# Peptides against a protein of PDB entry 6IDX, part 5

Target 1, 380 residues: chain A of PDB entry 6IDX
Amino acid sequence: KELAKLSADVTFATEFINMDGIIVLTRLVESGTKLLSHYSEMLAFTLTAFLELMDHGIVSWDMVSITFIKQIAGYVSQPMVDVSILQRSLAILESMVLNSQSLYQKIAEEITVGQLISHLQVSNQEIQTYAIALINALFLKAPEDKRQDMANAFAQKHLRSIILNHVIRGNRPIKTEMAHQLYVLQVLTFNLLEERMMTKMDPNDQAQRDIIFELRRIAFDAESDPSNAPGSGTEKRKAMYTKDYKMLGFTNHINPAMDFTQTPPGMLALDNMLYLAKVHQDTYIRIVLENSSREDKHECPFGRSAIELTKMLCEILQVGELPNEGRNDYHPMFFTHDRAFEELFGICIQLLNKTWKEMRATAEDFNKVMQVVREQITRA

## One batch from the design tools (peptide; made by RFdiffusion4, then SolubleMPNN)

Design b1_p8_3_s1 (from b1_p8_3 with L6R F8R)
Fold by OpenDDE base, seed 2:
Structure b1_p8_3_s1 (fold): chain B 380 residues (1-380), chain A 8 residues (1-8)
Amino acid sequence: as target 1 above (380 residues)
Amino acid sequence: TAPISRAR
């Protein structure tokens, strides 16, 4: 107990470390010897002293043994552990993952996100905060392939549901530390969009061109009886499609694929358009047809608007940026929906279309409309 | 991200 208190002092820590004191503490954990009266209290103080000593940055985290890692991971994975030991064990694992890639690899073999989710289903907000912090550390340090797997996993839907029900909708006010960890998780989740945001469309890829054709079909052919025979010549069909792509509001009416060659937002804009067209079909058709029927130069170009809005949302959400230690702003909406980015896009494209009408905008006012919409989104 | 332990 006194050692744990004194270990916060840098002078004491330096002398104690120089006397191999940290090696003695690690060996106490490694031994796993439960034979002492008050073992749990002694272990809790040992882990406190170890953490305080390591926080001075005098000793490398790579000094810890695999036996030590397994003991700490064991305290987190066991269903019945002292709350004081659990809290310190979560904090030690977080620090190990953040400070060493070699320790990350070893910890990722011993602990699953599923085991950490159980520590979110408690009334103790400190335990919940340390559990999310360790999840965030594992997510941040994961290789790209494993990050995508962690995000697509059934575990991610379950994690969001548990956070929503037990943390965000909990009977206790969210502390600053928890708000920061929710922000970090949000940023790390949106960084999975970076690949699609930086993917250029290949204008020669037929599968990608078929998505643009599907957007056209949903907007203009959904009400047409399939009885109109495919017999009109190939040239009349090309001229018809150029008109339809103009009505969809693409910048390149001849080859709309060229509008998706700019990164950001690349293919992510096409993903958002396709999501809107399939999941919110009535909203998509309404937005396209209301603007395609206008001959007054006040048409809102859907294709161009959707691309620039996707880019704007990526900028607002800081897609591809590392989490900032000073931020604690998170949006509960991103924990309510699996496709929260695409749903946000669907709300914001309706706001853009409304704002365009209210401003009586033309194509020359496009940048002014986007600036007003940015202010509306950032104040909401 | 700093470990939560450092923010105490």
Scores: peptide ipSAE 0.016, ipTM 0.666, DockQ to the pose 0.204
Fold by OpenDDE base, seed 5:
Structure b1_p8_3_s1 (fold): chain B 380 residues (1-380), chain A 8 residues (1-8)
Amino acid sequence: as target 1 above (380 residues)
Amino acid sequence: TAPISRAR
């Protein structure tokens, strides 16, 4: 207990470290010796002293043994561990993951996100905070392939649901530290969109072109019996599609694929359009047809608007940016849906279309409408 | 992100 207090002092820490004091503490953890009547209290203070000593940055985290890592991971994975031991063990694992890529690899083999989710199902907000912090650390330090796997995992749906129900909708006020960890998790989750945001469309890729054609089909062929497609020659069909792509509001109505060559938002804009068209088909068709039937120069160009809105949402959500240590602004809505970004896009594209009509905008007012929409989104 | 331990 006294060692744990003194370990916060840098002068004491330096002397104690020079006396191999950290090695003694690590060996106490590694021994796992439950023989003492006050073992849990002693262990809690040992872990506290170890963490305080390591926080001075005098000793590399790479000094820890695999046996030590396994013991700490064991305290997190075992049921009915003392709350103080669990808290310190989560904090030690977080620190190991953040400070060493080698330790990250070892810890990622010993601990699953699923095990950490169990620590969110408790009434102790401190444990919940440490568990989310460790999840965030693992997510931040994961290689790209593993980040995508973490993203696609059933674990994320479950994680979001558990956070929503046990943290956000909990009977306790959210402390600043928890709010920060929720913000970090949100930022890291949206950073998974970065690849698609930076992926250029290949105008020669037929599969990508078929998605644009599907957008056209959903908008204009949904009411037409496929039997009545007139056998008009290839040129009349191309001219018809050019008209349809103009009505869809693409900037390049001859070759809409060119509108997706700009990064950001690249293919992410096409993903959002396709999601809207498939999941919210009535909303998509309504927006497209309402604007395609206008001959008054007040048509809202859906294709251009969807691209620029996707880019704007990426900027607002800081897609591709590292989380800021001073921020704690998280949005509970992003924990309610699996496809929260695409759902946000679907809300915001309707807001844009409404704002366009209210402003009686023309194509010349496009940037002004986008600025008003940005202000509306950021104030909501 | 600094470890939560440093925020004390």
Scores: peptide ipSAE 0.015, ipTM 0.670, DockQ to the pose 0.203
Fold by OpenDDE base, seed 4:
Structure b1_p8_3_s1 (fold): chain B 380 residues (1-380), chain A 8 residues (1-8)
Amino acid sequence: as target 1 above (380 residues)
Amino acid sequence: TAPISRAR
C-alpha cells in the first residue's frame, strides 16, 4: 500500500526502478502464489505500484514477460470477484496495448472482445469504462485487416447491444469518463469509413458504373429486370441515360462516375446512395421523382446533394481523425444500428430535401442550403 | 501514448 503511494513520486520511482524493484513486482504477479494471507489486497497494491511506476515512462513496457501478460489477462478473462484487481488488470492491458505493438499482439492472443463484453454486463460503471477503454485500445492498435474483422464481427453487434442496454439505457447517469470512451469507440468505428471516403471512383470500372446504373434503374425502371439492361446502348439510349442522370441530379450527367472522382467523399457517397436506394427504396424514389418532375428551377439535385452531404457528415464526424482528449459527445443512435452512418445519411438527405423546398432554393442557393443543413445537423 | 482511460 505504501509502495503504491510512493510509486507516484518520480524520485522514488527512479530509485526503486534502479534497484530492480519493478522486476520484483512483476515476479510477484508471475508467481501466482495464492497461498499468502491477504493475497488479493497485496496483489491489488502490487498492480497499482506497477502502473504508477510504468506511468513515469522510465521503463519500456516491452520489459514485461509473457508470463506476466498471461497472469494479467487471466485476471480479466477468468471470473474474479475482486473489482480492484480487475480494474488494475484492465488498465495494465490498455497501457500495454497502447505503448507496444509487440504486447498488443500477445494480448490479442490471450483475450477476446467477447470476454471484455462480459465486464459490460455488470452494474459497476468503472469496470464498464475500463473494459471499453481496453476494447478501444485493441481497436486502435489492430492492423487494418483485423480492425475491419473486429468491426464486422458478431462481437461488435453484441457489443453495441450490450452498451445500449447496460450502459446507455442503464439506471445510472453516464459519467464523463464513460462518455469519453463511448465517443472514442464511435470515432474509431467511423474511421473505418476512411478508406471508402478516400477511394476515387474509376470511371472505367464497369462494376462501379453498374452501381450508378442501378441507381437509375431503381429510380426510373423499378419494374424492369436488371438482366434486360442492354449492354450496348445505342446513341438514343445514351441520350436517354444522360437525361436520367440529369434528373438524378449528377453534376456530370453525361458521365456521373466523374462526380465520384473527388476525395473526400469518393466512393463513400456512392455507398450511401446505394444503401438508400436498396434499404429505403420508397424514400429514395420519392426524393428523386419529386425533383425530376419539377418544371421550375427549384429541383434539388439529388446526386450532387448526396455527395456534398456525405462529405459534410465525414467532416462533422471527423472521419479519419484520431479521437480527441476531453471530448465526450457520443450519439446513442450509433449503437442502435449496424449501418448507423448510412442511416444517418438517409435521415440527413431527407432533411436536406425538406430544407431545399422550404428555402425555395435554386441551384445557385446550393451552398446556402448546405450551410443551413450543417447547422441543423450539428444542433441535433 | 497515455492510456485513454486516464486522459482526465
Scores: peptide ipSAE 0.016, ipTM 0.668, DockQ to the pose 0.233; fails the geometry check
Fold by OpenDDE base, seed 1:
Structure b1_p8_3_s1 (fold): chain B 380 residues (1-380), chain A 8 residues (1-8)
Amino acid sequence: as target 1 above (380 residues)
Amino acid sequence: TAPISRAR
């Protein structure tokens, strides 16, 4: 107990470390010796002292043994562990993952996100916070292939549901530390969009061109029986499609694929447009047709608006940026839906279309509309 | 991300 208190002092920590004190503490954990009447209390203070000593950055985290890691992971994975031991063990694992890629690899073999989700189903917000922090650390340090595996729709859906029900909708106020970890999880989740945001469309890729054609089909051919496409020559078809792509509000009416060659937002804008067209088809058709039927200079260019809105949302959500330690602004909405980014896009594109009408905007006012929409989104 | 700042 006194050691745990004194270990927070850098002068004491330096001297204790110089006396191989950390090695003694690690051996106490490694031994697993339950022979003492006050073992749990002693262990809790040992883990506290260890963590306070390591927080000084005097000793590398790589000094810990695989036996130590297995013992700490064991305290997190076992159902009947003292709350104080569990809390300190989660914090130690977080620090190990954050400070060493070698330790991350070892810990990722010993602990699963599923085991950490069980620690969210408790009334103790401190345990919940440390569990999310460790999930965030594992997600941050995972290689790209493993991040996608961790992002597997089932695990993420379950995690979001548990966070929503046991943390956000809990009967307790969210503390600043928990709010920060929810923010971090949100940022790390949206960083999975970075690849698509930075992927340029290949104008020669037929599969990608077929998506643009599908957007046209959904908007304009939904009532046309596919059987009655009149055999009008290939040139009349090309001229017709150029008109349709103009009505869709693409900048390049001849080759809309060129509008997706700019990164950001690259292919992510096309993904959002396709999601809107398939999941919210009535909303998509309404937005497109309301603007395509206007012969006045007040048409809102859907294609251009969708691209620039996707880019704006990526900027607001800090896609491709590391989480800021000073931030705690999380949005509960992102825990309610599996496709939360695309749903946000669907809300914001309607807001943009409304704002465009209210402003009586023209194509020259495009940047002004986008600025007003940015302010509206950032205040919501 | 800094380790969760232990509430002092």
Scores: peptide ipSAE 0.015, ipTM 0.640, DockQ to the pose 0.173

Design b1_p8_3_s2 (from b1_p8_3 with F8R)
Fold by OpenDDE base, seed 1:
Formats: sequence, C-alpha cells, structure tokens
Structure b1_p8_3_s2 (fold): chain B 380 residues (1-380), chain A 8 residues (1-8)
Amino acid sequence: as target 1 above (380 residues)
Amino acid sequence: TAPISLAR
C-alpha cells in the first residue's frame, strides 16, 4: 500500500527501479503465490505499484516475461477476480499493448475481444472504461488485415450493442474517461474508411464503371419495363447516358468516373452513393428526380454534392487521424448501426438537399451551401 | 429540428 503510493513519485520510482524493485514486483505476480491471508489486497497494491513505476517511462515494457503476461491476462479472462485486480490488470494490458508490438502479439494470443465484452456487462463504469480502453489499444495496434477482420467480426456488432445498452443507455452519467474511450473507439472505427477514401477510381475499370451505371439504372430505369430498351444504335444510347449523368449531377457527365479520381474522398463517395441507392432507394430516387426535373438553374447536383459531402464528413469525423487525447465527444448513433457512416451520409445528403432548396441555391452558391451544411452538421 | 435526429 505504501509502495503503491510512493511509486507515483518519480524520485522514489527512480531509486526503487535502480534497486531492481520492478523485477521483485513482477516475480511476485509471476509466482501466483496465494499463501497470504490478504493476497488479493497485496496483489492489487503490487499491480498499482507496478503500473505507477512503469508510467514513469524509465523501464521498457519489453522487460516483462511471458509468465507475467499470462498471469495478468489470466486475471482478465478468469471469472470471479477481485474488481481491484481486474481494473489494474486491464490497465497493465492496455499499457503493454500501446507500448510494445511484441507484447501486443503475445496479449492478442492470450485474450479475446469476447472476453473483454463480458467486462462491459457490469455496473462498474471504471471496469467498463478500462475494458474499452484495452479494446481500443488492441484495435489501434492490430495489423491492417486484422483491423478489418475485427471490424467485420460478429464481435463488433455485439460490442456496439453491449456499449449501447450497458454504457450509453445505462442509468449512470458517463464520466469523462468513458466518453473519451467511446470517442477513441468511434475514431478508430471510422479510420477503417481511410483506404476507400484514398482509393482513386480507375476510369478504365469496367466493374467500377458498372457501379455508376447501376446508380443511373436505379434512378431512371426503375419504372422502365426492360422490354422498352430501344434497340436504337450505340450512339443514341451513349447520348442518353450522358444526359442521365448530367441529371445525376456529375461534374464530368461524359465520364462520371473522373469525378472519383480525386482523393479524398475517392471511392468512398461512390460507396456512399451506392449504399443510399440500394438501402434508401426511395430517398435516392426522390433526391435525383426532384433535381433532374428542374429547369430553373436551382437543381442540386447530386453527384457533386455526394462527393463533397463525403469529403466533408471525413474531415468532420477526422478519418485517417489518430484520436486526440483531449476529446471526449462521441455520437451515440454510431453505436446503433453497422454502417453508421453511410447512414450519416444518407441523413446529411437529405439535409444538404433541403438546405439547397431553402437557400434557393444555384451552382454558383455550391460552396456557400456546403459551409452552411457543415455548420449544421457540426452543431448537431 | 434536424440536429435532434442525429442524437436519437
């Protein structure tokens, strides 16, 4: 207890470390020796002292043994552990993951996100916070291939549901630390969009062009009997498509693929447009047709608007940026849906279309509309 | 009216 208190002092920590004090503490954990009547209390203080000593950055986290890692992981994965030991064990695992890629690999073999989700189902918000913090650390340090797998896993749907039900909709106020971890998880989740945001469309890729053609088909052919595809020559068909791409509000109505060659938002804008067209088809068709039928120069260019809105949302959500330590602003809606970014896009594109009408905007007002929409989104 | 829908 006294050691744990003194370990927060850098002068004491330096002297204690110079006396191999950390090695003594690690050996106490490694031994697992339950011989003392107050073992749990002693262990909790040992883990506190260890964490406080390591937080000074005097000793590398790589000094810890595999036996130590297994003991700490054991306190997190085993049922009926003392809450004080569990909290400190979660914090130690987080610090190990954050400070060493070698330790991350070892820890990722010993614990699962599923085990950590069980610690979210408790009433103790401190345990919940440390469990999310460790999940965030594992997510941050995961290789690119594994991050995508973690995001797509049933574990993420379950994680979001558990966070929503046991943390966000809990009967307790969310503390600053928990709000920060929810923010971090949100940022890390949206960073999975970075690849698509930075992927340029290849104008020569037929499969990517077929997506643009599908957007046109959904907007304009949904009511057309496929039997009435007039067998009129390839040129009339090309001229028809050029008109349709103009009505869709692409900047390059001859070759809409060119509008997706700029990064950001690259292919992510096309993904959002396709999601809207498939999942919210009525909303998509309404937005497109309402603007395509206008002859008054007050048409909102859907294609251009969707691209610039996607870029704006990436900027607002800081896609591709690391979480900021000073931020705790998270949006509960991102825990309610698997495709929360695309749903946000679907809400915001309707807001944009409404704002465009209210402003009686023309193509010259485009940037002004986007600024107003940005303010509306960021104040929401 | 629109901001309230993002928080719900």
Scores: peptide ipSAE 0.006, ipTM 0.507, DockQ to the pose 0.025
Fold by OpenDDE base, seed 4:
Structure b1_p8_3_s2 (fold): chain B 380 residues (1-380), chain A 8 residues (1-8)
Amino acid sequence: as target 1 above (380 residues)
Amino acid sequence: TAPISLAR
């Protein structure tokens, strides 16, 4: 207990480390000694002293043995561990993951997100916070392939559901620390959109062009069988499609693929448009046809609006940026749906279309409408 | 207020 308190002092920590004191603490934990397991309080103070000593940055986290990692991971995986030991063990694992890629690899082999979800199903918000913090650390330090797997996994759907039901709806006020960890998880989840946001459309990729054609088909040919592949369209068919792409509100009516070559938002805008068209088809068709039938120069260009809105949402959500210290602004909506960004887009595109009509906007007012919509989204 | 409030 006294050691744990003194370990917060840098002068004491330096001298204690110089006397190999940290090696003694690690060996005590590694030995799994029936002594420390029988004296939960002594173990909790040992782990506290270890963490406080390491927080000075005097010793590299890479000094930690695999036996120590397994012992700490063992405390997190045991259902009947003391709360104080569990808290310190989660904090130690978080620090290890954040400070060493080598330790991340070892910890990722010993602990799964599924095991950490069990620590969210408790009434203790401190345990929940440390568990989310470790999940966030693992997610932040994961290679891109593993991050995508973690995001798509059943574990993430379950994680969102558990967070929603046991944390956000959990009959307790959300503390600042928990709000920060929820913000971090939100940011890390949105950073998975960065690849698509920075992916340029290839105007020569037929599969990508077929998506644009599908947007046209859904809007204008709702009764037509998709089996009518756009064969080498006669000049009349090309002229028809150019008219349709104009009515869809693309900037390049001849080759709409060119509108998706700008990054950001690149292909992410096309993903949002396709999601809207498939999942919210009636809303999509309504927005497109309402504007395509106008002859009054007050038509809202859907394609251009969808692209610029996607870019704006990426800017507002800071897609591709690291989580900022001291931010606590999380949105419960992002824990309610798997496709929360696309659903947000679907809400915001309707808001944009409404705002355009209310302003009686023309194409010259486009930037003014976008500014008003930005203010509406950021105040919501 | 959550952006969801604007769609109602």
Scores: peptide ipSAE 0.007, ipTM 0.539, DockQ to the pose 0.024; fails the geometry check
Fold by OpenDDE base, seed 2:
Structure b1_p8_3_s2 (fold): chain B 380 residues (1-380), chain A 8 residues (1-8)
Amino acid sequence: as target 1 above (380 residues)
Amino acid sequence: TAPISLAR
């Protein structure tokens, strides 16, 4: 207890480390000494002293043995552990993951996200915070292949549901530390969109071109009586499609694929358009047809608007950026929906279309409308 | 991210 208190002082820590004191503490944990296991308070103070000593940055985390890692991981994986030991064990694992890639690899073999989710189903917000912090550390340090696996829709859905029900909708106010960890998790989750945001459309890829054709089909062929058999020649069909792509509001109405060659937002904009067209078909058709029937130059170009809105949402959500230590602004909405980014896009594209009408905008006002919409989204 | 300080 006294050692744990004194270990916060850098002068004491330096002298204690110079006396091999940290090696003694690690060996006490590694030995699984019956003394420490029977006295939960002594173990909790040993782990506190270890963490406080390591926080001075005098000793490398790479000094930690595999036996020590297994003991700490064991305390997190055990169903009945003292709360004080669990908190310190989660914090030590977080620190190990953040400070050493070699320790990350070893910890990722010993602990699953599923085991950490169990620590979210408690009334103790501190345990919940340390559990999310360790999930965030594992997610941040994961190689790209494993990061996508951690992003598996089922694991994410379950994690989001547990966070929503046990943390956000909990009977206790969210503390600043928890709000920060929810922000970090949100940023790391949106960074999964970075690949699609930076993927250029290939204008020669037929599968990608078929998505653009499907957007046209949903907008214009859904109301066409099936009796108009597509019997007229290939050239008349190309000319009809050019008109349809103009009515869809693509900048390049001859070859709409060219609008998706700019990154950001690349293919992510096409994903959002397709989601809107399939999941919110009535909203999509309404937005397209309301603007396609206008001859007054006040038509809102859906294709251009959807691309620039996707880019704007990526900028607002800081897609591809690392989490900032001083931020705690998380959006509860992103824990309520599996496709929260696409749903946000669907809300914001309706807001954009409304704002365009209210401003009586033309194509020259496009940037002004986008600025007003940005202010509306960031104030909401 | 600094580890959540156990310093209470």
Scores: peptide ipSAE 0.007, ipTM 0.474, DockQ to the pose 0.141
Fold by OpenDDE base, seed 3:
Structure b1_p8_3_s2 (fold): chain B 380 residues (1-380), chain A 8 residues (1-8)
Amino acid sequence: as target 1 above (380 residues)
Amino acid sequence: TAPISLAR
């Protein structure tokens, strides 16, 4: 207890480290010897002293043994551990992951996100915070392949549900530290959109073009049996499609695929449009048809608007940026929906269409409408 | 707080 208190002092820490004191603490953990009366209290203070000593940055985190890592990971994976030991063990693992790629690799073999989710199902917000912090650290330090696996894991849906039910909807006010970790998790989750945001459409890829055809079909042919596509000549079809792409509000009416060659938002805009068209079909059809039936130059170009809105949302959500230490602005809706970005897009595209009408905007007012919509989204 | 206010 006294050692743990004194370890916060840099002068004491320096002298204690120079005396190999940290090696003694690590060996106490490594031994796993439960033989002492008050072992749990002693271990909690040992881990506190270790953490405080390491936080001075005098000793590299790479000094720790595999045995030490396994013991700390063991305290986190055990169902019945003292809360004080668990909290310090989570903090130590977080610090290890953040400070060393070698330690990250070892820890990522010993601990799963699924094990950390169990520590979110508690009333202790500090344990919850350290568990999310460790998840965030593991996600931040993961190589791209493993980050995608963490993204695709059923664990993310489950993680979001657990966070929503046990943290956000918990009976306790969210502290600043927890709000920051929720913000970090949100940013790291949206950074998975960066690949799609930076993916250019290939105008010659037929499969990608078929998505644009599907957007057209959903908007204009939703009542037509696909079997009755009139055998009208290829030229009449091209002219028809050009008209339909104009009504969809694409900038390039001849080849809408060209509108998705700009990155950002690249293919992510097309993904959002397709999601809206499939999941919120009535909303999509309403927006498209309402604007396509206008001859008064007050039509809101859906395709252009969807692309620029996707780009704007990426900028607002800082897609591709690292989380900032001073930020704690998380959005609870991102824990309520599996496809929260696409759902946000679906809300914001309706807001954009409303704002466009209220402003009586023309194509010349496009940038002004987008600025008003940005302010509305950022203030809400 | 923003998107929840817009979803209401």
Scores: peptide ipSAE 0.008, ipTM 0.543, DockQ to the pose 0.027; fails the geometry check

